# Ledger of designs, part 313: peptides against a protein of PDB entry 5HOI

Target 1, 351 residues: chain A of PDB entry 5HOI
Amino acid sequence: FRYMPFSPAGTPFGFTDRRYLTMNEVGYVSTVKNSEQYSITVSFFDVGRFREYHFEDLFGYDLCFLNEKGTLFGQSKTGQIQYRPHDSIHSNWTKIIPLQAGERITSVAATPVRVIVGTSLGYFRSFNQFGVPFAVEKTSPIVALTAQNYRVFSVHYSQFHGLSYSLSELGTSSKRYYKRECPLPMSLPNINSDMKKDANLDYYNFNPMGIKSLFFSSYGDPCIFGSDNTLLLLSKWRSPEESKWLPILDSNMEIWKMSGGKETTDIHVWPLALAYDTLNCILVKGKHIWPEFPLPLPSEMEIRMPVFVKSKLLEENKAILNKKNEIGADTEAEEGEEDKEIQIPVSMAAE

## One batch from the design tools (peptide; made by RFdiffusion4, then SolubleMPNN)

Design b1_p28_5_s4 (from b1_p28_5, 17 letters changed)
Fold by OpenDDE base, seed 3:
Structure b1_p28_5_s4 (fold): chain B 351 residues (1-351), chain A 28 residues (1-28)
Amino acid sequence: as target 1 above (351 residues)
Amino acid sequence: DEKLREELEKRREKEKKAAEKLKELLKK
C-alpha cells in the first residue's frame, strides 16, 4: 500500500497532460503539465462573484483545497504548501511542512480561518489563515481531510484497524473532538473485480482509498462519497452515542432510474457538494469515471435513502409484464415500452 | 405560500435541467 495525495474530487492525469487538482461547489482547480512546469488555473462556477486566475507552478503541486476565500496548494513529497487568496488584498504565503524520511502530506484543507495538513505518519498540523501554526498532533495515518469554518473531518487508515474518522473543532486554545478515530463504515475498492478495466486501475493507483470526495453539507454534517458511489452523511454527530452514518444517496441507482431503467455502465456521478437536499455533482459519460476537459456544468441529484434494489425492481417489472402476457392482452410490443420510466410506488418514495 | 412555490419551481427546473443533461449525455 502507498499513501497517495488526496484532494476532494481530484482527478488523475490518465493519458493526458491535464487534470483537476480539486473541485467543489465553489469551482475547480486544473493543472496542465508544460514540460518541467505546471500551469494552474483556478476557475469558479459563479463567474459573477469570482474571476478565474492562473499561475505557473514550479513545485508540481499535487494537493489542493478550494474555498470561498482562497486556494490551498500542497506538494506531498517536499512538504511545501501555498495559500492563495482569491482577492488581491491579501498576500499569498508559502511554508514548508517538516517531513520525516518517507513521510508524505496526504491531504490538506483550508477554511477562511484555518489551514490543516495531514500526513502519512498521522501528523495533524493546524494553522490559522495566515499560516501561523497552532499545534501538531499525532493521530493514526491521515488519508483525507475536509474542513468547514473551525470544524475538521479527517479520515484515517491503519493497517490493523482499516478506515476510521474524526470530527473535531479547532478553537483558538484547544482542539475539541466530537468523534475521535471512530470506525468508518465505507467499503474499500475491490482490486479483483473492478480492475478489469485499465481506467479503473489508473484511478486506483491515483486514489487507493476510492474516496472520490468528502465535504461538509450546507447544514455542517460530514459527508463522504466512496468507490461504491454511495453518499454517506454523518447524522447526530453532536450526540456521540446517537451518531450514525446514513446512506442518503445511491448514485448508481439514481442514474439507473433517470435513464428509465436502461443499462448505464458508462454514466458516472462525480460528487462536488451537498446543498440542502441535493447532491451537486458532475455527470460523466465515457470510459473514465472522472470528468475530463472541458468540465461539464454541474447537475443536482435529490438525496433519497436507497430503499430500492435494482434487481428487485427488475424482478417486479418482469412479474408485471408476465402477468399482462398471461391475461392475453394483445399488447402490441411497441419497441418503445423499454423506455417506460419505472414507476416507483408512491408509498415507498415516502419512506 | 408564494416563496414555497418559487422554491419548488426552482427545484423542478433544476431536476429538469439535470434530466435534459443526462438525455444529452445518453445521445452522444
Scores: peptide ipSAE 0.069, ipTM 0.613, DockQ to the pose 0.314; fails the geometry check
Fold by OpenDDE base, seed 5:
Structure b1_p28_5_s4 (fold): chain B 351 residues (1-351), chain A 28 residues (1-28)
Amino acid sequence: as target 1 above (351 residues)
Amino acid sequence: DEKLREELEKRREKEKKAAEKLKELLKK
């Protein structure tokens, strides 16, 4: 197994000279390969609030995290990180993370108050927004990070135990865990079924965990979007015993509904953020499951809480039964079929 | 203006030399 650098909603180069390093609700960061150098562009969806900027990257940054105050860059092999504020009032800073032989930075995250670096050996390094170190902790190997304010969502991988997650808060004096290396009920990419398409193999080589993105919702709940195109939300995380992952959106099912029930094998959801009851995403049309250049405008998909879909299906079935009764079809509805569990198709059991 | 340009160029040249050394270390 080879640890790959992960950034939220990052795309592979594929056969091109360009890719997205990261994207979210704030904007998107692109890199273009120019011979031995790279050109990085930081673009924003709210063009009235932020000005697009670019710079020459001599280091080949392969890690990125974008927030409302700045962009964190990282180089997975060298351990170099750079923070670039969007505002010119604050200076850029660069730091080298000490790496052991074969160690890689696997993920980076930044908030207006914290910088986090995770490695393939499970070093969790925390800093303030100015690059002043707080702590180094040894965890299971880190494969993905996201952060909001003082809170960090980390995904870990063990070859023997699979995926786990942690949810922690980085106070001024100490790290508090809400969840610590708990099992993550996310399916890994299936090499045998999914790799029949060359485009899926290219994406697997870029991201073998199949984690398209992870973020915090607008309510501060951890979210993850895997290779199965299901959005998982961590509910009740403040109560460790009550905490559960909720499948709040099957994006393949939603695309199928939006198409009017047609098979849409060429439309893909690329997740950006969860705001209230809507998934902010890019609708991708084409051979690749990831957005190409230029980036399409973001789209919104309404999330359905699983509890509401069961009630709506029951109401729709009652409405269908009532319409059958109004049409005067003397079908002796045998009274005994009311207790037949509505076989929710296995695909809709995620609604 | 000119002194600030020279200082920016000297910083760019130091960053370029550091990046080249780092690329050489990555080719080994």
Scores: peptide ipSAE 0.016, ipTM 0.453, DockQ to the pose 0.009
Fold by OpenDDE base, seed 4:
Structure b1_p28_5_s4 (fold): chain B 351 residues (1-351), chain A 28 residues (1-28)
Amino acid sequence: as target 1 above (351 residues)
Amino acid sequence: DEKLREELEKRREKEKKAAEKLKELLKK
């Protein structure tokens, strides 16, 4: 096993001069080899909200995370990171993460308020959006990161214990754990069955964990999409004893149904984000399980989870909160209720 | 009821668009 740089929905070069460093609901970041340098382009799906931009990369950034405010780049071997705000109001910043001998940055994440760096030795480094460091924590080896607001979803790998995950919140003063290095029930790529196709071997060498993407849902639930093409969602993570992974979408089965039961071995789902009850994804046709160039327009797949009940319960809870505020009930106790996890009724989780 | 119906209609339209894209991919 070798620690490889992970970025959400990143693609390998394969036999080409170009790849996607990352992609999500905001957009996609591509890099093209040009002699000894790379040309990076940051593209957006909402072209009315954001302007595409490019720059020359002399460092060979192999890590990327895109959010609504900026793009974080990283170089896994040198430890260099760069944050580039989309808006010109904020300056770009660059720094070097100190790495030990053989240590690599394995993943980076950025929110509008936090920057996170994870390493192959399990160093978890946190910064604000301006690159001011908060803390360094030693964890199990980090293989993937994603973040939303102050929350971080980290995937860890041990040769002895396999995959684990953590869910944490990076406050101003302290890090809180909701989950800490708990077992992650995700299947690893099967080298013997899956490597019959050269394209699968190329992808395995790029991403040996088979994690196609890692993100938070629009409701702030951690999501992971593995090599089995199943979307897992962490439910009830605020209640440690009730927390469970839900297989909310088998994308192979959904493609099979949508095709009318035809063989669809050349059609692949490439996950971008989970927005409410729909998986935003790229439908890929071809030999490679990842999107090539040009990037197809995103598609939506409905998930089977009654996330509509979560939205309705959120609206109902907000309506209850607004009514309580109108009645002059002490608001200090209620800031803790907005962050209560919506319990999905057992009856609706079974359909 | 009406909000639930509108959301079910939005879902059906999303599924339909996804199925149309898949059919286009299957024809190529």
Scores: peptide ipSAE 0.076, ipTM 0.619, DockQ to the pose 0.411; fails the geometry check
Fold by OpenDDE base, seed 1:
Structure b1_p28_5_s4 (fold): chain B 351 residues (1-351), chain A 28 residues (1-28)
Amino acid sequence: as target 1 above (351 residues)
Amino acid sequence: DEKLREELEKRREKEKKAAEKLKELLKK
C-alpha cells in the first residue's frame, strides 16, 4: 500500500496528458501536462456566476479542492500549497507545509473560512482562508479530507485498524470532535476481482482506497462514495451513540433500473455532490470508470433509500401525521405555513 | 401542498432528464 494524493472526484492521467484534479457541484479543475509544466484550468458549471480561468503550474500540483470562493492546490511531495480565490479582489497565497522524510500531503480541503492539510503521517494542519495557521494535530494517517464551512470530514487509514473517520469543527479558538477516528464501514477495492481489467489497475494505483469522492451534503451530512459505487451518508452525527452510516444509493442498481434491466457494465457513476435528495454525478460510458475529456454535463440521480428505510420512514411520517392529526383535533393550531421543506427523513437529517 | 407538488414535479423532471441522458448514452 502507498499513500497517494487524494482529491474529491479526481481522475488519473491514464494514458493521456490530461486529468481532472478535482470536481464537485461548483465545477471541475483540469490539468494538462505540457513537457515539464502543467496548464491548470478551473472551470465552473454555473458560467453565469463564475468565469473559467487558467494558469501555468510549474510545481505539478497533484492535490486540489474547489469551493465557491477559491481553489486550493497542493503538491504532495514538496508540501507546497496555493490558494487561488476566484474573485480577483483577494490575492493568491502560497505556503510550504513542512514534511518529514517520506511524509506526503495526502489530501487538502478548503472552505471560505478554513484550509486543511492532511498527511500520510497523520499531521492535520489547519489554517484560515489567508493561510494563517491555527494548529497542528497528529492523528492516524489521513487519506482523504473534505470540509464545509467550519466542519471537516477526515478519513484515516491504519494498516492494523483499516479505515476510520473523524468529524470535527474548527472554531476560532478550538477544534471540536463530533466523531474521532471511528470505524468507517466502507469496503476496500478487491484486488483479485476488480483488477482483471487493466483500467481498474490504473485507477487502483491512482486511488488504492477506492474513494471516488467524499463531500458534505447540502444539509451538512458527511458523504462518501467508495469503489462499490454505494453512496454512504453519516446520519445522526450530532448524537454520538445514534450515528450510523446509511447506504442511501446503490448507483450500480440505479443504473441497472434506469437502463430497463440491461447489462450496463460500461456505464459508471462518477459522484460530484449530494444536493438535498439528489446525487449530482457524471454518467460515464466506456472502459474507464472515470470521466474523460470533454466532461459530460452533470446528471442527477434521486436517492433511493433502502426499501427497509423507506418503509420505516413512511411509517414514521404516518406516525407523525397521525400524531399531528390527534393533536390537531383539539387545538386550532394555526396552519402556519411551516415551509414543509422536504424533511429529509429525520433518520437521514443531520440531527 | 402546492410547494410539495412543485418540488415533486421538479424531482420527477430531474429523474426523467437523468433517465433520458442514460438512454442516450445506451444508444451510442
Scores: peptide ipSAE 0.071, ipTM 0.610, DockQ to the pose 0.380; fails the geometry check

Design b1_p28_6_s1 (from b1_p28_6, 12 letters changed)
Fold by OpenDDE base, seed 3:
Structure b1_p28_6_s1 (fold): chain B 351 residues (1-351), chain A 28 residues (1-28)
Amino acid sequence: as target 1 above (351 residues)
Amino acid sequence: SDLLKEGKELLEELRKKRPRPAKKVVLD
């Protein structure tokens, strides 16, 4: 297995000179290759709250994390990190993370109060927002990080045990664990089934874990969106014995319903954030499962427990349509636009 | 199941706390 640099909702270059380093509910960070250098742009969805900015990248940053106060960049091979506040009031800072031979930075995260660096050897490094170090801990190899306020959600990989996760809080004096290297019930990408399309192989080579994104919800619950396009939420994480992963959305099922029960191969959900009961996402149209340029506007997908079988939903929708046609044969009911969306019958929603 | 009940209760609590209606997703 090769550890690759991971950033939340980051995209590969593919056949282009440009990619997204990261994106979330705040905005998106793009990089464009120009000869041996890169041009980085930090863009925002709320253009009234934030000003877009650009800079030349001489280091080839391949790691990024965007928050409401700044952007953290990292170079996986050299160990260089840079924090750039959005406000010009605070200075940019740069630091080199010491790496052992063959060690890579695999993920970075930043909040307004913490900077976190994870490595392929399981080094977990914590800093304040000014780059002052707090601690160095050795964990299982880190493959992904996200953070909100003082909380960190980390994903770990072992060749023997697969995926695990930790949930921790980085206080001023100590790290507290709510969860420590517990099994993560997420499916890894299936190389044999999914690699039939060259675009899926390119994405797998970029992100072998298939983690499209991970984030904290608006309520501070850890969320992860894997290669299976299922959104998992960690429920009751404050009670270690009661904590469980809930599948709260099958995005392929939602796209199938919205498509009127048609199998679509050209519409993909790209996750940004969970805001209340809505997945903020990019709807990607085309051959690639990731957004290209220009970035489409974000969409809000309502989350639903994946409890329904496609065949049963199709049978019930046909039965509803047949009843409407039997009743509509007796009434000049207006040709209201047939809502092509597969509805969940009230009877099935109550079960 | 207790998991489905907990999931439905969680989603209902998230829905109640939503400050505005969700935007309709249009696949146009």
Scores: peptide ipSAE 0.302, ipTM 0.845, DockQ to the pose 0.791
Fold by OpenDDE base, seed 4:
Structure b1_p28_6_s1 (fold): chain B 351 residues (1-351), chain A 28 residues (1-28)
Amino acid sequence: as target 1 above (351 residues)
Amino acid sequence: SDLLKEGKELLEELRKKRPRPAKKVVLD
């Protein structure tokens, strides 16, 4: 196992000179390799609210986090971080994070009020938005970070215990834990089954944890989207005894329903954010499970509990179609090609 | 199951708070 730099919804280079450093509901950050330099572009989905900007990266930033106020960059090996406000009124700042021999920055996160750096040795470093340090804490090795306002969701890895998570709040005086290094019930990528395609091996080498993204929902619930393409939401996290991970979407099942019950291997969900009851995502068509260039427009996928069995849904949909055909024998209604989506019968939705 | 009930309750709460209809995802 190797600690790799993680950024939310970041993509590998693959066979190209370009990749997405990160993407979310705000926008996407791309980097293009030009000899020994990189050109970074920060792009936004709301072009009326934000202006795209670019700069030359002499450091080779491999970590990124985008928010509504700025972009945090990091270099995993050198420990350099840079915060760039989107508004030119605010100054950019750069800092070097001290790293031990072999230590890497594994993830960075930024909110309008906090900057967080996590490392392969489990150093958790917190700053304000101006790069003023608050604290350094030693945790289990950090593999992923996200943050919203003062809250931080961190994923940790142990060779002995697998994945764990923490949920904390970074106040002005102290860090509060809601959850501290609790087991994370997310499946790791299966090297034997999934690595049969070279593209999956490239992605595994880029992201060995298979965490496509992690974010806070619009209501501030921690969400994670793994290699199994299941969206997990941490419910009731304010009550330590009641807190649980809910599988709120199986995106493979949703693609299967939308395809009329056909097994597809060329359509992939790439998660951006959870807005209300909708997963904001990129629908990726092609060989790679990640978006290529140009970036497709974001889609909204309505979240559904993965409670249905494919065989039962197919039987019920056949029964509905047969009943429609028995009734429709008397009416030449051109039922157009749109009825290819597998519907959930009301009877099954109520169970 | 208690998990399914909690999940359905959460989804219904999120749905009620949605300010607009979801855009239908179409697989072209």
Scores: peptide ipSAE 0.303, ipTM 0.847, DockQ to the pose 0.820
Fold by OpenDDE base, seed 5:
Structure b1_p28_6_s1 (fold): chain B 351 residues (1-351), chain A 28 residues (1-28)
Amino acid sequence: as target 1 above (351 residues)
Amino acid sequence: SDLLKEGKELLEELRKKRPRPAKKVVLD
């Protein structure tokens, strides 16, 4: 296994000179290869609140985290990190993270008050927003990080134990754990079934864990979206005994319903954030499971517990159509019956 | 099941807090 640099919703280059370093509800960060250099652009969805900016990258940043106050960049091999505030009031700062031989920065996260760096040897490094260090802790190898305010959600990997997670709070004087290296019930990518398509192999080589993104919800619950296209939410994490991972969306099932029950291979959900009961996402059309350029507008997908069986939904929808035809309801909607979205019957929604 | 109940209760609380209707997703 090789530790790869992870950023939330980051995309590979593929056969192109450009990729997304990261994207979320705030915006998206892109990088373009220009000979021996890179040009980085930080773009925003709220163009009224933020101004797009760009800069030349001489270091080849392969790690990124975007928040409402700034962008954190990292170089996985050299240990260089840079924080760039979006405003001109605060200065940019650069720091080198000390790395051992073969150690890599695997993930970075930033909030308005904290900067976090995780490594392939399990070094967890915390800083304030000005790059002043707080602590260094050694954990299991870190493969992904996200943060909101003072809270950090970390994903760890062990060759012996697989995936684990931690949920911690970085106070002023101490780190508190709500969860510490607990099992993460996320499926890893299946190399044998899905790798028959070259595009899936390219994505696996870029992201071997298949974590498309991880974030905190608008209510501060840890969320993760894996290669199985299921959104997991950590419920009741404040009560250690009651904390559970809830599958709150099967995005493949939602795309299947929206497609009138057609098996589609060319529509993919790319996760950005969870806002209330809606997954903010990019709907990707085409061969690649990740968005290309230009970036499509974000969509809002309502989350639903994956409790329905496709066959039962098809039977109930046929029964509803037959009843409508018997009642002589002039549904002169010339849209072919096969292109109608599969609805959940009110009877089944109440069960 | 208690997990399904907890999930449905969570989703209903999230829905009640939504400030606007979700954007209708259309698959063109």
Scores: peptide ipSAE 0.302, ipTM 0.845, DockQ to the pose 0.819
Fold by OpenDDE base, seed 2:
Structure b1_p28_6_s1 (fold): chain B 351 residues (1-351), chain A 28 residues (1-28)
Amino acid sequence: as target 1 above (351 residues)
Amino acid sequence: SDLLKEGKELLEELRKKRPRPAKKVVLD
């Protein structure tokens, strides 16, 4: 196993000179190889609220986190981090994170009030938005980070115990844990089944954990989207005994319904954020499971509990269609019915 | 199941808080 730099919804270069360093509901950060240098562009979905900007990257930043106030960059090998406010009022700052031999920064996160750095040795480093350090903690190896306000969702990996997670709040005086290195019930990529396609091998080499993204919902619940294309939400995390991971969306099942029950292999959900009851995502068409250039417009997918069996849905949809045909609905509707979205029957939606 | 009930309750709360209709996803 190799610790790779993780950024939320980041994409590999593949065979191209460009990739997305990160993307979320705010925008997307791209990098383009230019000989020995990189050109970074920070783009936004709300062009009225934010101004796109670019700069030359001499360091080869491979870590990124975008928020509403700025962008955090990191270099996994050198330990360099840079915070760039989106406004010109606040100054950029750079810092070197001390790394041990073989240690890598694996993930970075930033909020308007906190900067967090996680490493392959499990060093958790916290700073304010100005790069003033608060604390250094030793945890299990960190593989992914996200943060919202003062809260941090961290994913950890052990070769012996697999994936775990922590949920913490970084106050001014102390760190509070709501969850500390609890088991994370996320499926890892299956090398033997999933690597039959070259595109999946390239993605696995870029992201061996298969974590496409992790974020906080609009209500501050930790969310994770794995290689199984299932969105997990941590429910009731304020009550340690009641806290559980809820599968709130199977995106493969939703794509299957939207395709009229056709097995599609060329449509992929790329997660950005959970806004209310909608997954903000990019619908990716083609061979790669990640978005290419140009970036498609974001889509909103309604979240639904994965409680339905495909066979049962197909049988009930056929039974509804047959009943409509028996009632003498005009025969001209038949040729256009095979491409209709699979509806959830009212009877099944009420259960 | 308790998980299904909790999930449905959560989703209904999230839906009620949504400020606008969801944009339809079109698989063009």
Scores: peptide ipSAE 0.302, ipTM 0.847, DockQ to the pose 0.816; fails the geometry check

